# Peptides against a protein of PDB entry 3HUF: the designs that were tried, part 3

Target 1, 320 residues: chain A of PDB entry 3HUF
Amino acid sequence: MWIIEAEGDILKGKSRILFPGTYIVGRNVSDDSSHIQVISKSISKRHARFTILTPSEKDYFTGGPCEFEVKDLDTKFGTKVNEKVVGQNGDSYKEKDLKIQLGKCPFTINAYWRSMCIQFDNPEMLSQWASNLNLLGIPTGLRDSDATTHFVMNRQAGSSITVGTMYAFLKKTVIIDDSYLQYLSTVKESVIEDASLMPDALECFKNIIKNNDQFPSSPEDCINSLEGFSCAMLNTSSESHHLLELLGLRISTFMSLGDIDKELISKTDFVVLNNAVYDSEKISFPEGIFCLTIEQLWKIIIERNSRELISKEIERLKYA

## One batch from the design tools (peptide; made by RFdiffusion4, then SolubleMPNN)

Design b2_p14_7_s2
Fold by OpenDDE base, seed 3:
Structure b2_p14_7_s2 (fold): chain B 320 residues (1-320), chain A 14 residues (1-14)
Amino acid sequence: as target 1 above (320 residues)
Amino acid sequence: SKAEEELKKEEEKE
């Protein structure tokens, strides 16, 4: 989201979140959802127009800012952004930091981008929330991205956490739920005057982890916990691969269970399968190799003695 | 600050 602040009390000592939308900026406007009052004699009554666009799909993958358009409203001394005069038709900015000078005012409005990108675990929740979140200047998507800061956990009562949730946790993404999204949808008015009133997602995350025994105490408890072990996985899920990498596993990939030959078995401590393949093909598993699902692996990984547990299962099946 | 001094000088000119 865009946040503005300024020196010299020209913003009355307040920080403000700018959501996607249009703002008239000037000395003789009243602060509301479409106006920013700036207190300086050197600033025109109506000085500039700020237009913040909704996030693009690209912004979800890059963590880039919502496009920030600045137009001077035909003022005597113009408007500058990053020491450059704004063009007559306005200019658009994709920089994460904007120093906005209104006329001859010695104090600048500083706009900075706080990156927030929300990944969803399922298309249905994305479809439900994306529009509202985009109107907050929050990029949304389904796919993994290095720019993702938050992950929406699907609360299905009594279900195991998804691979997406496991991976989001290990990569230190802030896991949130629908309650946090609902809260975000209500804050628009309160954060106009004070950007610090933006709800802390870390509180939601802490509550999720505390109340769910399917999570370890920290990502650090699991990261590289299986260093030195080797696994083979079906080449079907990028999130699954990345999850296993974060566990410190050496990973071999195969396309079918039939590709699990003696050579692969000799290099592999265990095979990781998705639930569908595990359930359908369990009778066809190669002898002398430990096969498990990611969810079964996760249950072992969250235990304090995960390495010993894995070792015992490998030994049990090697000598069976 | 130098900026505050400039602001005061502008306020004295209006």
Scores: peptide ipSAE 0.023, ipTM 0.621, DockQ to the pose 0.153
Fold by OpenDDE base, seed 1:
Structure b2_p14_7_s2 (fold): chain B 320 residues (1-320), chain A 14 residues (1-14)
Amino acid sequence: as target 1 above (320 residues)
Amino acid sequence: SKAEEELKKEEEKE
């Protein structure tokens, strides 16, 4: 989201969130959803127009800002952005930091991009929330991205957490739920004058973790917890691979269970399978190797003695 | 606010 602050109390000492939309900026406007009052003698009654575009798909992957357009409203002294005079037709900016000078005002409006990119675990929730979140200037998507800051967990009562949720947790992405999204939707008007009123997603995250026994206390409890072990996995999911890497596993990939030869068994402590393959092929597992699902692995990982538990299961199957 | 009153006084001078 875009946040503005200003020097010299020209914004009344307040930080303001700018959602996608159009704002008239000037001395003689009243603060509302479409106006930004700036208090200075050197600023015109109506000085500039700011237009913030909705997020692009690219912004979800890059964590880039919503496009920020500035137009001078034919003022005597013009408008500058980053020391450059705004052109007569207006200019568009994709920089994360904008110093906006209105006329000869000695104090600048500082606009900065606070990255918030929300990944969804399922397409149904994305479809439900994407429009509203985009109107908040929040990029949304389904795929993992290095720009993702938040992950929406689907609360299915009584189900195990998804691989996406596990990976989001280990990646230190802030896990949120639909209750947080609802809250975000309601605060849009209240945060106009004070950007600090933005709800704390970390508090929501702490509450999710506290109330769900499927999470360890911290990602650090699990990261590299299986260092020194080796696994083989079916090459089905990049997210699953990244999850296993974060556990500190050495990973070999295979395309079918038939590729699990004596050589692979000799260098592998266990095989990780997806649920569909595990359930369908359980009878045809190669002898002398421990096979488990990611969900079964996760249940071991969340235990304090995860290394001992895995070692015990590996030994049990080597001698069976 | 005091700032809003100062703004009104300056608008009357322009």
Scores: peptide ipSAE 0.024, ipTM 0.540, DockQ to the pose 0.322
Fold by OpenDDE base, seed 4:
Structure b2_p14_7_s2 (fold): chain B 320 residues (1-320), chain A 14 residues (1-14)
Amino acid sequence: as target 1 above (320 residues)
Amino acid sequence: SKAEEELKKEEEKE
């Protein structure tokens, strides 16, 4: 989201979130959803127009800011952004930091992009929330992205956490829920005057982790916890592969259970299967190898003695 | 501050 602050108390010492929309900036406007009052005699009554665009799809993957348009409203001394005079027709900016000088005012408005990019675990929740979040200047998507800062956990009561949730946790992404999104949607008006009123996602995350026994205490408890072990996995989702990599596993891929030959078994400690294959093929598992689902693996990983548990299962099957 | 002094000088000119 875009946040503005200013020097010399020209914004009354307040930080403000700029959601997607258009703002008239000037000395003689009242702060509201479309106006930014700036307190300086060197600033015109109506000085500039700021326009924040909604996030692009690209912004979800790059973590780039919403496009920030600045137009001078035909003022005597113009408007500058990053020491450059704004063009007559206005200019658009994609820099994460903007120093906006209104006229000759010696104090600048500092606009900065606070990275917030929300990944959703499922398309249904994305469809429900994307429009509202985009109107907050928050990029949203389903696919994994290095730009993601937050991950929406699907609260299905009684279900195991998804691979996406597991991976998001290990990536140290802030896991949030629908309750946080609901709260986030309500703050739009309250944060006009005080950007500090944004709900704390980290508190939400801490509460999720604390109240759900499917999470370890920290990602660090799981990262590289299986270093030195080798697994084979069916060529499945990239997230599953990345999850296993974060566990420190050496990974071999196979296309079918029939590819699990003696050679693969010799170099592999266990086989990771998706639920569908595990359930359908459990009768046909290769002898002498430990087969488990990602969810079963996760249940082992969150245990304090994960390495010992895995070792016992490997020994049980290799030396039987 | 120097910036405040500059601001005052501008405020006196408008």
Scores: peptide ipSAE 0.028, ipTM 0.646, DockQ to the pose 0.159
Fold by OpenDDE base, seed 2:
Structure b2_p14_7_s2 (fold): chain B 320 residues (1-320), chain A 14 residues (1-14)
Amino acid sequence: as target 1 above (320 residues)
Amino acid sequence: SKAEEELKKEEEKE
């Protein structure tokens, strides 16, 4: 989101969130959803227009800011952004930090981009929330991105957490739920005058983790917890592969259960399968191999003695 | 100052 602050109390000592939209900035405007009052004699009654665009698809992957347009409203002394005079038709900015000087005012408005990108676990929730979140200046998507700051967990009562949720947790992404999104949607008006009223997602995250026994105490408890073990996986998803890498596993990939030869067996401690293959092929598993699902593996890795549990299960199948 | 008065007159016209 864009946040503005100013020196010399010209913004009354307040920070303000700027959502996508158009703002008239000047001395003789009243603060509202479309106006920013600036208290300085050196500023025109109506001095500049700020226009913030909705996020682009690219912004989701880069964590880049919503485009910030500045236009001078034909003032005598003009407007400058980052010490450059704004052109007559206005200029657009993609920098994360903007120093805006209105006329001869000795104090500047400082605009800065606070990165917030929300990944969704399922397309249905994305479809429900994306429009509203984009109107808050928040990029949204389904695919994993290094720019993602938050991950929306789907609350299905009584279901296991998804691989996406497991991976988001291990990546130290802030996991949120629909309750946080609902709350975020209601604060839009209250944060106009005070950016500090933005809800803290970390509190929501802590509550989710505390109230769900499917999560370990911290990502650090699971990261590299299976270092030294080797697995084979069916080439099903990139997220599953990245999850297993974060556990410290050496990973071999195969296309079918028939590709599991004696050489692969000799180098592999266990095989990770998706639920569909595990359920359908359970009768045809190669002898002497420990096969499990990602969900079964997750139940083991959240335990403090995960290495001992895995070792015992591998040994049990070698001697059976 | 004269500069403040000129600024004030410009502020009233804008």
Scores: peptide ipSAE 0.036, ipTM 0.640, DockQ to the pose 0.082

Design b2_p14_7_s4
Fold by OpenDDE base, seed 3:
Structure b2_p14_7_s4 (fold): chain B 320 residues (1-320), chain A 14 residues (1-14)
Amino acid sequence: as target 1 above (320 residues)
Amino acid sequence: SKAEEELKKEEEEE
């Protein structure tokens, strides 16, 4: 989201979140959802127009800012952004930091981008929330991205956490739920005057982890916990691969269970399968190799003695 | 300073 602040009390000592939309900026406007009052005699009554666009799909993958358009409203001394005069038709900015000078005002409005990108675990929740979140200047998507800061956990009562949730946790993404999204949808008015009133997603995350025994105490407890072990996995899920990498596993990939030959078995400690393959093909598993699902692996990984547990299962099946 | 006085005069004309 865009946040503005300024020196010299020209913003009355307040920070403000700018959501996607259009703002008239000037000395003789009243602060509301479409106006920003700036207190300086060297600023025109109506000085500039700020237009913040909704996030693009690209912004979800890059963590880039919503496009920030600045137009001077035919003022005597113009408007500058990053020491450059704004063009007559306005200019658009994709920089994460904007120093906005209105006329001859010695104090600048500083706009900075706080990156927030929300990944969803399922299309249905994305479809439900994407529009509202985009109107907050929050990029949304389904796919993994290095720019993702938050992950929406699907609360299905009594279900195991998804691979997406496991991976989001290990990559230190802030896990949130629908309650946080609902809260975000209500804050628009309160954060106009004080950007610090933006709800802390970290509190939501802490509450999720505290109340769910399927999570380890920290990502650090699991990251590289299986260093030195080797696994083979079916080449079907990027998130699954990345999850296993974060565990410190050496990973081999195969396309079918039939590709699990003696050579692969000789260099692999265990095979990781998805639930569908595990349930359908369990009778066809190669002898002398430990096969498990990601969810079964996760249950072992969250234990304090995960390495010993894995070692025992490998030994049990190697000599069976 | 003269510069501060000129700034004050320009502030009244906007």
Scores: peptide ipSAE 0.036, ipTM 0.645, DockQ to the pose 0.090
Fold by OpenDDE base, seed 1:
Structure b2_p14_7_s4 (fold): chain B 320 residues (1-320), chain A 14 residues (1-14)
Amino acid sequence: as target 1 above (320 residues)
Amino acid sequence: SKAEEELKKEEEEE
């Protein structure tokens, strides 16, 4: 989201969130959803127009800002952004930091991009929330991205957490739920004058973790917890691979269970399978190797003695 | 509106 603050109390000492939309900026406007009052004698009554675009798909992957357009409203002294005069037709900016000078005002409006990119675990929730979140200037998507800051967990009562949720947790992405999204939707008007009123997603996250026994106390409890072990996995999911890497596992990939030869068994402590393969091919597992699902692995990982538990299971199957 | 155009012109000359 875009946040503005200003020097010299020209914004009344307040930080303001700018959602996608159009704002008239000037001395003689009243603060509302479409106006930004700036208090200085050196600023025109109506000085500039700010237009913030909705997020692009690219912004979800890059964590880039919503496009920020500035137009001078034919003022005597013009408008500058980053020391450059705004062109007559207006200019568009993709920089994360904008110093906006209105006329000869000695104090600048500082606009900065606070990255917030929300990944969804399922397409149904994305479809439900994407439009509203985009109107908040929040990029949304389904695929993992290095720009993702938040992950929406689907609360299905009584189900195990998904691989996406497990990976989001280990990646230190803030896990949120639909209750947080609802709250975000309601605060849009209240945060106009005070950007600090933005709901704390970390508090929501802490509450999710506290109330769900499927999570360890911290990602650090699991990261590299299986260092020194080796696994083989079916080459089906990038998220699954990245999850296993974060556990500190050495990973070999295979395309079918038939590729699990004596050589692979000799260098591998266990095989990680997806649920479909595990359930369908359980009878045809190669002898002498421990096979488990990611969900079964996760149940071991969340235990304090995860290394001992895995070692015991590996030994049990080597001697069976 | 004419009123919006007049509001544009009055920069205080500092």
Scores: peptide ipSAE 0.041, ipTM 0.644, DockQ to the pose 0.058
Fold by OpenDDE base, seed 5:
Structure b2_p14_7_s4 (fold): chain B 320 residues (1-320), chain A 14 residues (1-14)
Amino acid sequence: as target 1 above (320 residues)
Amino acid sequence: SKAEEELKKEEEEE
């Protein structure tokens, strides 16, 4: 989201969130959803137009800002952004930091981009929330991205957490739920005068972890917890592979259960399967190897004695 | 827009 602050109390000592939309900026406008009052004699009554675009799909992957357009409203002394005069037709900016000078005002409006990119675990929740979140200037998507700051878990009562949720947790992404999204959707008017009223996602995250026994106490309890073990997995999911890497596993990939030969078994402590393959092919598992799902592995990993538990299961099946 | 066309040149107060 874009946040503006200003020097010399020209914004009345307040910070403001700028959502996607158009704003008239000037001395003689009243603060509302489409106007920004700036208190200086050195600025025009209606000085500039700010237009913030909705996030692009690219912005979700880069964590880049919503495009910020500035147009001078034919003022006597013009408008500058980062010491450069704004062109007659307006200019567009993708920099994360903008110093906006209105006319001869000695104090600048400082615009900065606070990165927030929300990954969704399922397409249904994305479809429900994407429009509203994009109108807040928040990029949204389904795919893993290094720019993601928040992850929306699907709250199905009594279901195991998904691989996406497990991976988001280990990546130290802030896990949020529909309650946080609902709260975000209501704050648009309240944050006009005070950007500090933006909801704290970390409080929501702490509550999720506290109230769900499927999470370990911290990501650090699980990261590299299986260092020194080796697994094999079907080449099915990049998130699954990255999750197993974060556990410190050496990973081999195969295309089918038929590719699990004596050589692979000799180099592998266990095989990780998705639920569909596990349920359909459990009767055809190779002898002498421990096969489990990621969800079964996760249940072991969240235990304090995870290394002992997994070693016991490996030994039980290697010598059976 | 009609609102954009009605934006008279505002002078800055010195």
Scores: peptide ipSAE 0.046, ipTM 0.625, DockQ to the pose 0.042; fails the geometry check
Fold by OpenDDE base, seed 2:
Structure b2_p14_7_s4 (fold): chain B 320 residues (1-320), chain A 14 residues (1-14)
Amino acid sequence: as target 1 above (320 residues)
Amino acid sequence: SKAEEELKKEEEEE
C-alpha cells in the first residue's frame, strides 16, 4: 500500500494510506476519500492531483508499487517529485519512495510503498476477494511468488492443511484466513486519517497457529529436520518439491511407480506419493519401500522426534 | 518586512 507522511506538520502529524483512486491535494480542501489537506501558506488551494492505479499482474510477482501519478494543477510554483519538476500533463512513478514538493513549501510529502502481496490457496477464494483487495492496492494471485507476504488458508473444518499452506508456513509467509480479509475490508474508511489502524496480520497468524494442532510451533522446528534422508517423489507439483527441499531431503523424481527400479530403491529411504496414487496403487507398491503421502509426512515432521519416527518406520519395512 | 509582504502577496495570489 502507499503511505504518505510529511515534515513540518503539514499533514497534521498524521500518516495516511492512499488506496487506488484520485486525490486532490491542497491547502483549501477537506480531508476525505478524494482530498488531502496540506497546511502550508506556500501551497495552492488546489495544488496537485495524485492518482494511484490498481495493482498490475506483474506487481504480484515483483512486489512493486501501484503506479503513482502526480499532476500539478497549474500552480504558480509547480510540483516536484524526487527533485524533478512534474510535467504539464503529469508524470507516473514506479519508485517505492517519492519525495513530493508542493510549490515553495520547505517541507515535503514523503510517499513510501509498504509491500503487501496476498497469495490464495484456491481459485474460489481468489475470485471472491481479489477485486476488493485490488481496490485496497494489494496484489493478489494463486501462484507462489517471492513477493508474497501473506497466504490465505482455506478453512475447511476437519480437513488436513494443504501442501500450499504447509509450504507457506515453512517459507515464513504470514498465514491469514477469511476473518482477517473481512476485517481488512471494513477498515478502509478508518485508516484514511491514521495508517496505524491497519490490522496486524501477525496477531491473526499467531492465533491460527495456536488454535490448530496441525502446525508446529515454528517453521524452524521443521526446516532441515530430515537432513540426511533421501526420498523419491512422483513428478506432480513444484510446491511439493520445494516443500521437501525445505525439509532438507535429497529428492529423486519419477514419472510412474513402474520407474522405481532397484537402483532407486537402494538410494531412497521413502517414497512420497499424492493421495490419489497412494489410495489407488497401495496394493501394487514395490516391496521393501516405505511409501507415504505428503499429509502423512507432515504429521511426522510436526513431532519433536520426527527423525526417530521416520527411522523406525523405514526399519520396520526393511525387516518385514 | 518586505519579505513578509511578499509572502503575504504570494498567500493571496495562490
Scores: peptide ipSAE 0.039, ipTM 0.643, DockQ to the pose 0.084

## One batch from the design tools (peptide; made by RFdiffusion4, then SolubleMPNN)

Design b2_p17_4_s2
Fold by OpenDDE base, seed 1:
Order: sequence, then structure tokens, then C-alpha cells
Structure b2_p17_4_s2 (fold): chain B 320 residues (1-320), chain A 17 residues (1-17)
Amino acid sequence: as target 1 above (320 residues)
Amino acid sequence: DEEEEKELEELLEEAKK
């Protein structure tokens, strides 16, 4: 999201979130969803127009800012952004930090980009929420991205958490739910005057974790918890691969169960399978190797004695 | 100009509250 602040109390000492939209900036405008009052004798009644575009698909992957357009409203002394005079037709900016000088005002409006990118675990939820979130200047998507700051957990009653949720947790992404999204959608007007009124996603996250026994107390409890073990992975997503890496596992990949030869078995402590393969091909598992799903692995990982539990299962099957 | 200055002073006083 774009946040503006200013020196010299020209913004009344308040920080403001600028959502996608158009804003008239000037001395003689009233603060609302489309106006920014700036208090200075050196600023025109209507001085500039700010236009913030909705996020692009690229912004979801990069965490880049929504495009920020500035146009001077034919003022005597013009408008500058980052010490450059705004062109007659306006200019567009993709920098994360903008110093906006209105006329001869000695104080600048400082606009900065606070990155917020929301990943969804479920395409249906994305379809439901994407439009509203984009109108808040929040990029949204389904695919894993290094730019993701928040992850929407799919609430399926009585089901295990998804691999996406597991991975988001270990990546230290703030996990949120539909209740947070609903709350976020309602506060748009309240944050106009004070950006600090933005809902605390961390509190939502803490509540989710506290109330769900499928989560460890912290990501740090699980990260590298299986260091020194090796696994072979079959028919798993890239997200699953990254999850296993975060557990500290050495990972070998193979394309079929038939590729699990004696050499691979000798180098592998256990095999990770997707649920479909695990259920359908259980009878075809290689002898003497521990096979499990990522969900089964997660149930072990969240235990305090995860290493001991895995070691016992490996031993049990090697000597069976 | 005088009205504009007065309006500006009022706006500045409101901003201090």
C-alpha cells in the first residue's frame, strides 16, 4: 500500500494510506476518499492530482508498488517528485519512495510503499476476494511468490492444513483467514486519516495459531528440525519441495516408483509421496523403505520429538 | 488575497487542534 507522510505538520501530523484511486491534493480541499488537504501558504487551493493504479499481476510476484501518477494542476510553481519537475501531462512513478514537493512548500510529502501481497491457497477464495483487495492496492495470487507477505488459509472444517499453509507458516508468512479479509474490507474509510488504524494481521495470525493444534508454536521449531535426514520425493509440488528443504532435508527427486532402485534406497531415509500415489500404490511400495505423505510428515514434525519419531519409523521398516 | 490569507490561517489553526 502507498502511505504518505509529511514534515512540518502540512498533513496535520498524520500518516495516510492511499488506495488505488484519484486524489486532488491542495490547500483548499477537505480530506476524504478523493482529496488530500495540505496545509501550507505555498500550496495552491488545488495543487496536484495523485492517481494510484490497481496492482498488476507482475506486482504480485515482485512486490512492486502500484503505479503512482502525479499531475500538476497548472500551478504557478509546479510540482516536483524526487527533485524533478513533473511534466505538463503528468508523470508516472514506480519507485518505492517518492518525495513530492508542492510548489515552494519547504516541506515535502513523502510517499512510501509498504509491501503487502496476499497469496491464496484456494482459487475460489481468490475469485471472491481479489477484486476487493486489488482496490486496496494489494496484489493477490495463487502461486508461490517470494513477495508474498500474507497467506489466506483455507478453512476446511475438520481437515488437516494444506501443504500451502504449512509452507506459508515455515516461510514466516503471516497467515490470515476470511475473517481478517472481511475486517480489512471494512476499514478503508477509517484509515484515510490514520494509517495506523490498519488491522493488525499479526494478531489475527496469533489467534489462528493459538487455536489450532496443527501448528507448532513457531516456525523455528520446525525449520531444520530434520537436518541430516534424506528423503526422496515423488509427484510433489514445487511448494512441497521447498517445504521439505525448510525442514533441512536432503531431497532426491524421481518420476516414478519404479525409479526407486537399491541405490536410491541406500541414500534415502524415507520417501515422500502425494496422497493420491500413497493411497493407490501402497501395495507397490519398495520393501525396506519408509513411505509417507507430506501431511503425515507434518504430523510428525509438529511434535517436539520429531527426530526421534522419524528415526523410530525408519528403523522399524528397515528391519521389518 | 486577504480572504485567501484568512482562510489559510483558519486552516492552520484547525490543523493544530
Scores: peptide ipSAE 0.018, ipTM 0.552, DockQ to the pose 0.745
Fold by OpenDDE base, seed 2:
Structure b2_p17_4_s2 (fold): chain B 320 residues (1-320), chain A 17 residues (1-17)
Amino acid sequence: as target 1 above (320 residues)
Amino acid sequence: DEEEEKELEELLEEAKK
């Protein structure tokens, strides 16, 4: 989101979140959802127009800011952004930090981008929330992104956490739920005068972890916890592969259960299968190898003695 | 980014306690 602050008390000591939209900036406007009052004798009654665009798809992958347009409203002394005079038709900016000078005012408005990119685990939830979140200047998507700051956990009552949620946790993203999104949707008007009133996602995350026994205390408890072990997996999802890599596993991929030969068994400690394959083909698993789902593996790795537990299961099946 | 990262680090440190 864009946040503005100013020197010399020209914004009355307030920070403001600027959501996507248009703002008239000047000395003789009243603060509201479309106006920013700036208190200086050196500033025109109506001095500039700020226009913030909704996030692009590219912004979701890069963590880049919503486009910030500045237009001077035909003032005597103009407007500058980062010491450059704004053009007659206005200029657009994609820098994360903007120093805006209105006329001859000795104090500047400082605009800075606070990164927030929300990944969704469920396409239905994305469809429900994306429009509202985009109107807050928050990029949203389904695909994994290095710019992702927050991850929306799907709350299905009585279900295990998804592979996406597991991976988001190990990546140290802030896991949030629908309750946080509901709260976030209500704050748009309350944060106009004070950017600090933005709801804390970390408190939501703390509550999710505390109240769900499927999460370890920290990602560090699981990262590289299975270093030295080898697994084979069906080439099913990128998230599953990345999750197993974060556990420190050496991974071999195969395309079908028919590819599980004696050579693969000899170099592999266990086989990771998706739920559908595990349930349908459990009667035809090769002898002498430990087969499990990612969910079953997760239940092992969240335990403090995960290495001992997995070693015992491997030994049990090699000698059976 | 730095403040959220610090808060995440603090959260991770508190969760270790």
Scores: peptide ipSAE 0.000, ipTM 0.261, DockQ to the pose 0.014
Fold by OpenDDE base, seed 3:
Structure b2_p17_4_s2 (fold): chain B 320 residues (1-320), chain A 17 residues (1-17)
Amino acid sequence: as target 1 above (320 residues)
Amino acid sequence: DEEEEKELEELLEEAKK
């Protein structure tokens, strides 16, 4: 989200969130959802127009800011952004930091981008929330991205957490739920005057982890916990591969169970399968190899003695 | 402009209330 602050109390000492939309900036306007009052003798009654665009799909993958347009409203001394005069028709900016000078005002408005990018595990939830979140200047998507700051967990009663949720946790992404999204949607009006009123996603995350025994105490408890072990996995999902890498596993990929030959078995401690393949092919598993699902692996990983548990299962099946 | 100064003083006084 864009946040503005200013020197010399020209914004009355307040920080303000700018959501996607259009703002008239000047000395003689009243602060509201479309106006920013700036207190200085050197600023015109109506000085500039700020326009913040909704997030692009690219912004989801890059964590880049919503496009920020500045137009001078035909003022005597103009407007500058990052020491450059704004063009007559206005200019657009994609920098994360903007120093905006209105006329000859000795104090500047500082705009900075605070990255918030929400990944969804469920396409239905994305479809439900994307429009509202985009109107907050929050990029949204389904695919894994290094720019993601938050991950929406789908709460299905009685189900194990998804691979996406597991991976998000290990990546130290803030896991949130629909309750946080609901809360976030209500604060849009209240944060106009004070950017500090934005809800803390970390409190939501802490509550999710505290109330769900499927999470370890920290990502650090699981990261590299299986260092030294080797696995083979079906080439199905990038998230699954990345999850296993974060566990410290050496990973071999195969395209079908038929590709699991004696050579692969000799180099592999266990095979990781998705639920669909595990359930369909459990009768045809190669002899002498331990096969498990990612969810079964996760149940072992969250235990304090995960390495001992994995070792025991490997030994049990090699000698059966 | 004396009027702009006065208008600004009034705005600053209103913002301090």
Scores: peptide ipSAE 0.017, ipTM 0.552, DockQ to the pose 0.654
Fold by OpenDDE base, seed 5:
Structure b2_p17_4_s2 (fold): chain B 320 residues (1-320), chain A 17 residues (1-17)
Amino acid sequence: as target 1 above (320 residues)
Amino acid sequence: DEEEEKELEELLEEAKK
């Protein structure tokens, strides 16, 4: 999200979040959803117009800012952004840091981008929330992205956590739920005066972890916990592959269960399958190899003795 | 736990960068 601050008390010592929309900036405007009051004798009554666009799809993958447009409102001394005079028709900016000078005011408005990109595990939840979150200047998507800061877990009571949730946790993404999104939707007016009133996801995340025994105490407990083991996986999802990499596994990929030959078995400690393949093909698994689902693997890796548990299962099936 | 809380705070700070 865009945040503005300023020196010399020209913003009354307050920080403000700028959501997508249009703002008239000047000395003789009152702070509201479309106006920013700036206190200086060197600033025009109506000095500039700021327009922040909704996030693009590209912004979700890059963590880039919403486009920031600045137009001078025909003032005597103009407006500058990053020491450059704003053009007569206005200019657009995609830099994460903007130093905005209004006329000859010795103090600048500093705009900076705070990255917040929300990944959804469920397309139905994305469909429900994307519009509202985009209106807050928050990029949203379904696909894995290195720019994601938050991950929405679908709370179905009694369901196992998804591979997406597991991977998000190990990537140190802040896991949130619909309750946080609902809370976030209520603060839009309050943050006009003070950007610090933006709800923090920390408490939501703490509560999710505390109340769900399917999470380890920390990501660090699981990262590289299976170093030295080798697995094979069906080439099904990138998230599954990346999850297994974060566990420290050496990974071989195959296209079908028929590709699991004696050579692959000799180099592999266990085979990881998705639930659909596991359930459909369990009768036809190759002999002498340990096959498990990602969810079964997760149940093992969250245990303190995960390495011993995996070793015992490998031995059990090698001698069966 | 105070240590778990600190780790979660660090994760949140890293996610905001």
Scores: peptide ipSAE 0.000, ipTM 0.232, DockQ to the pose 0.013

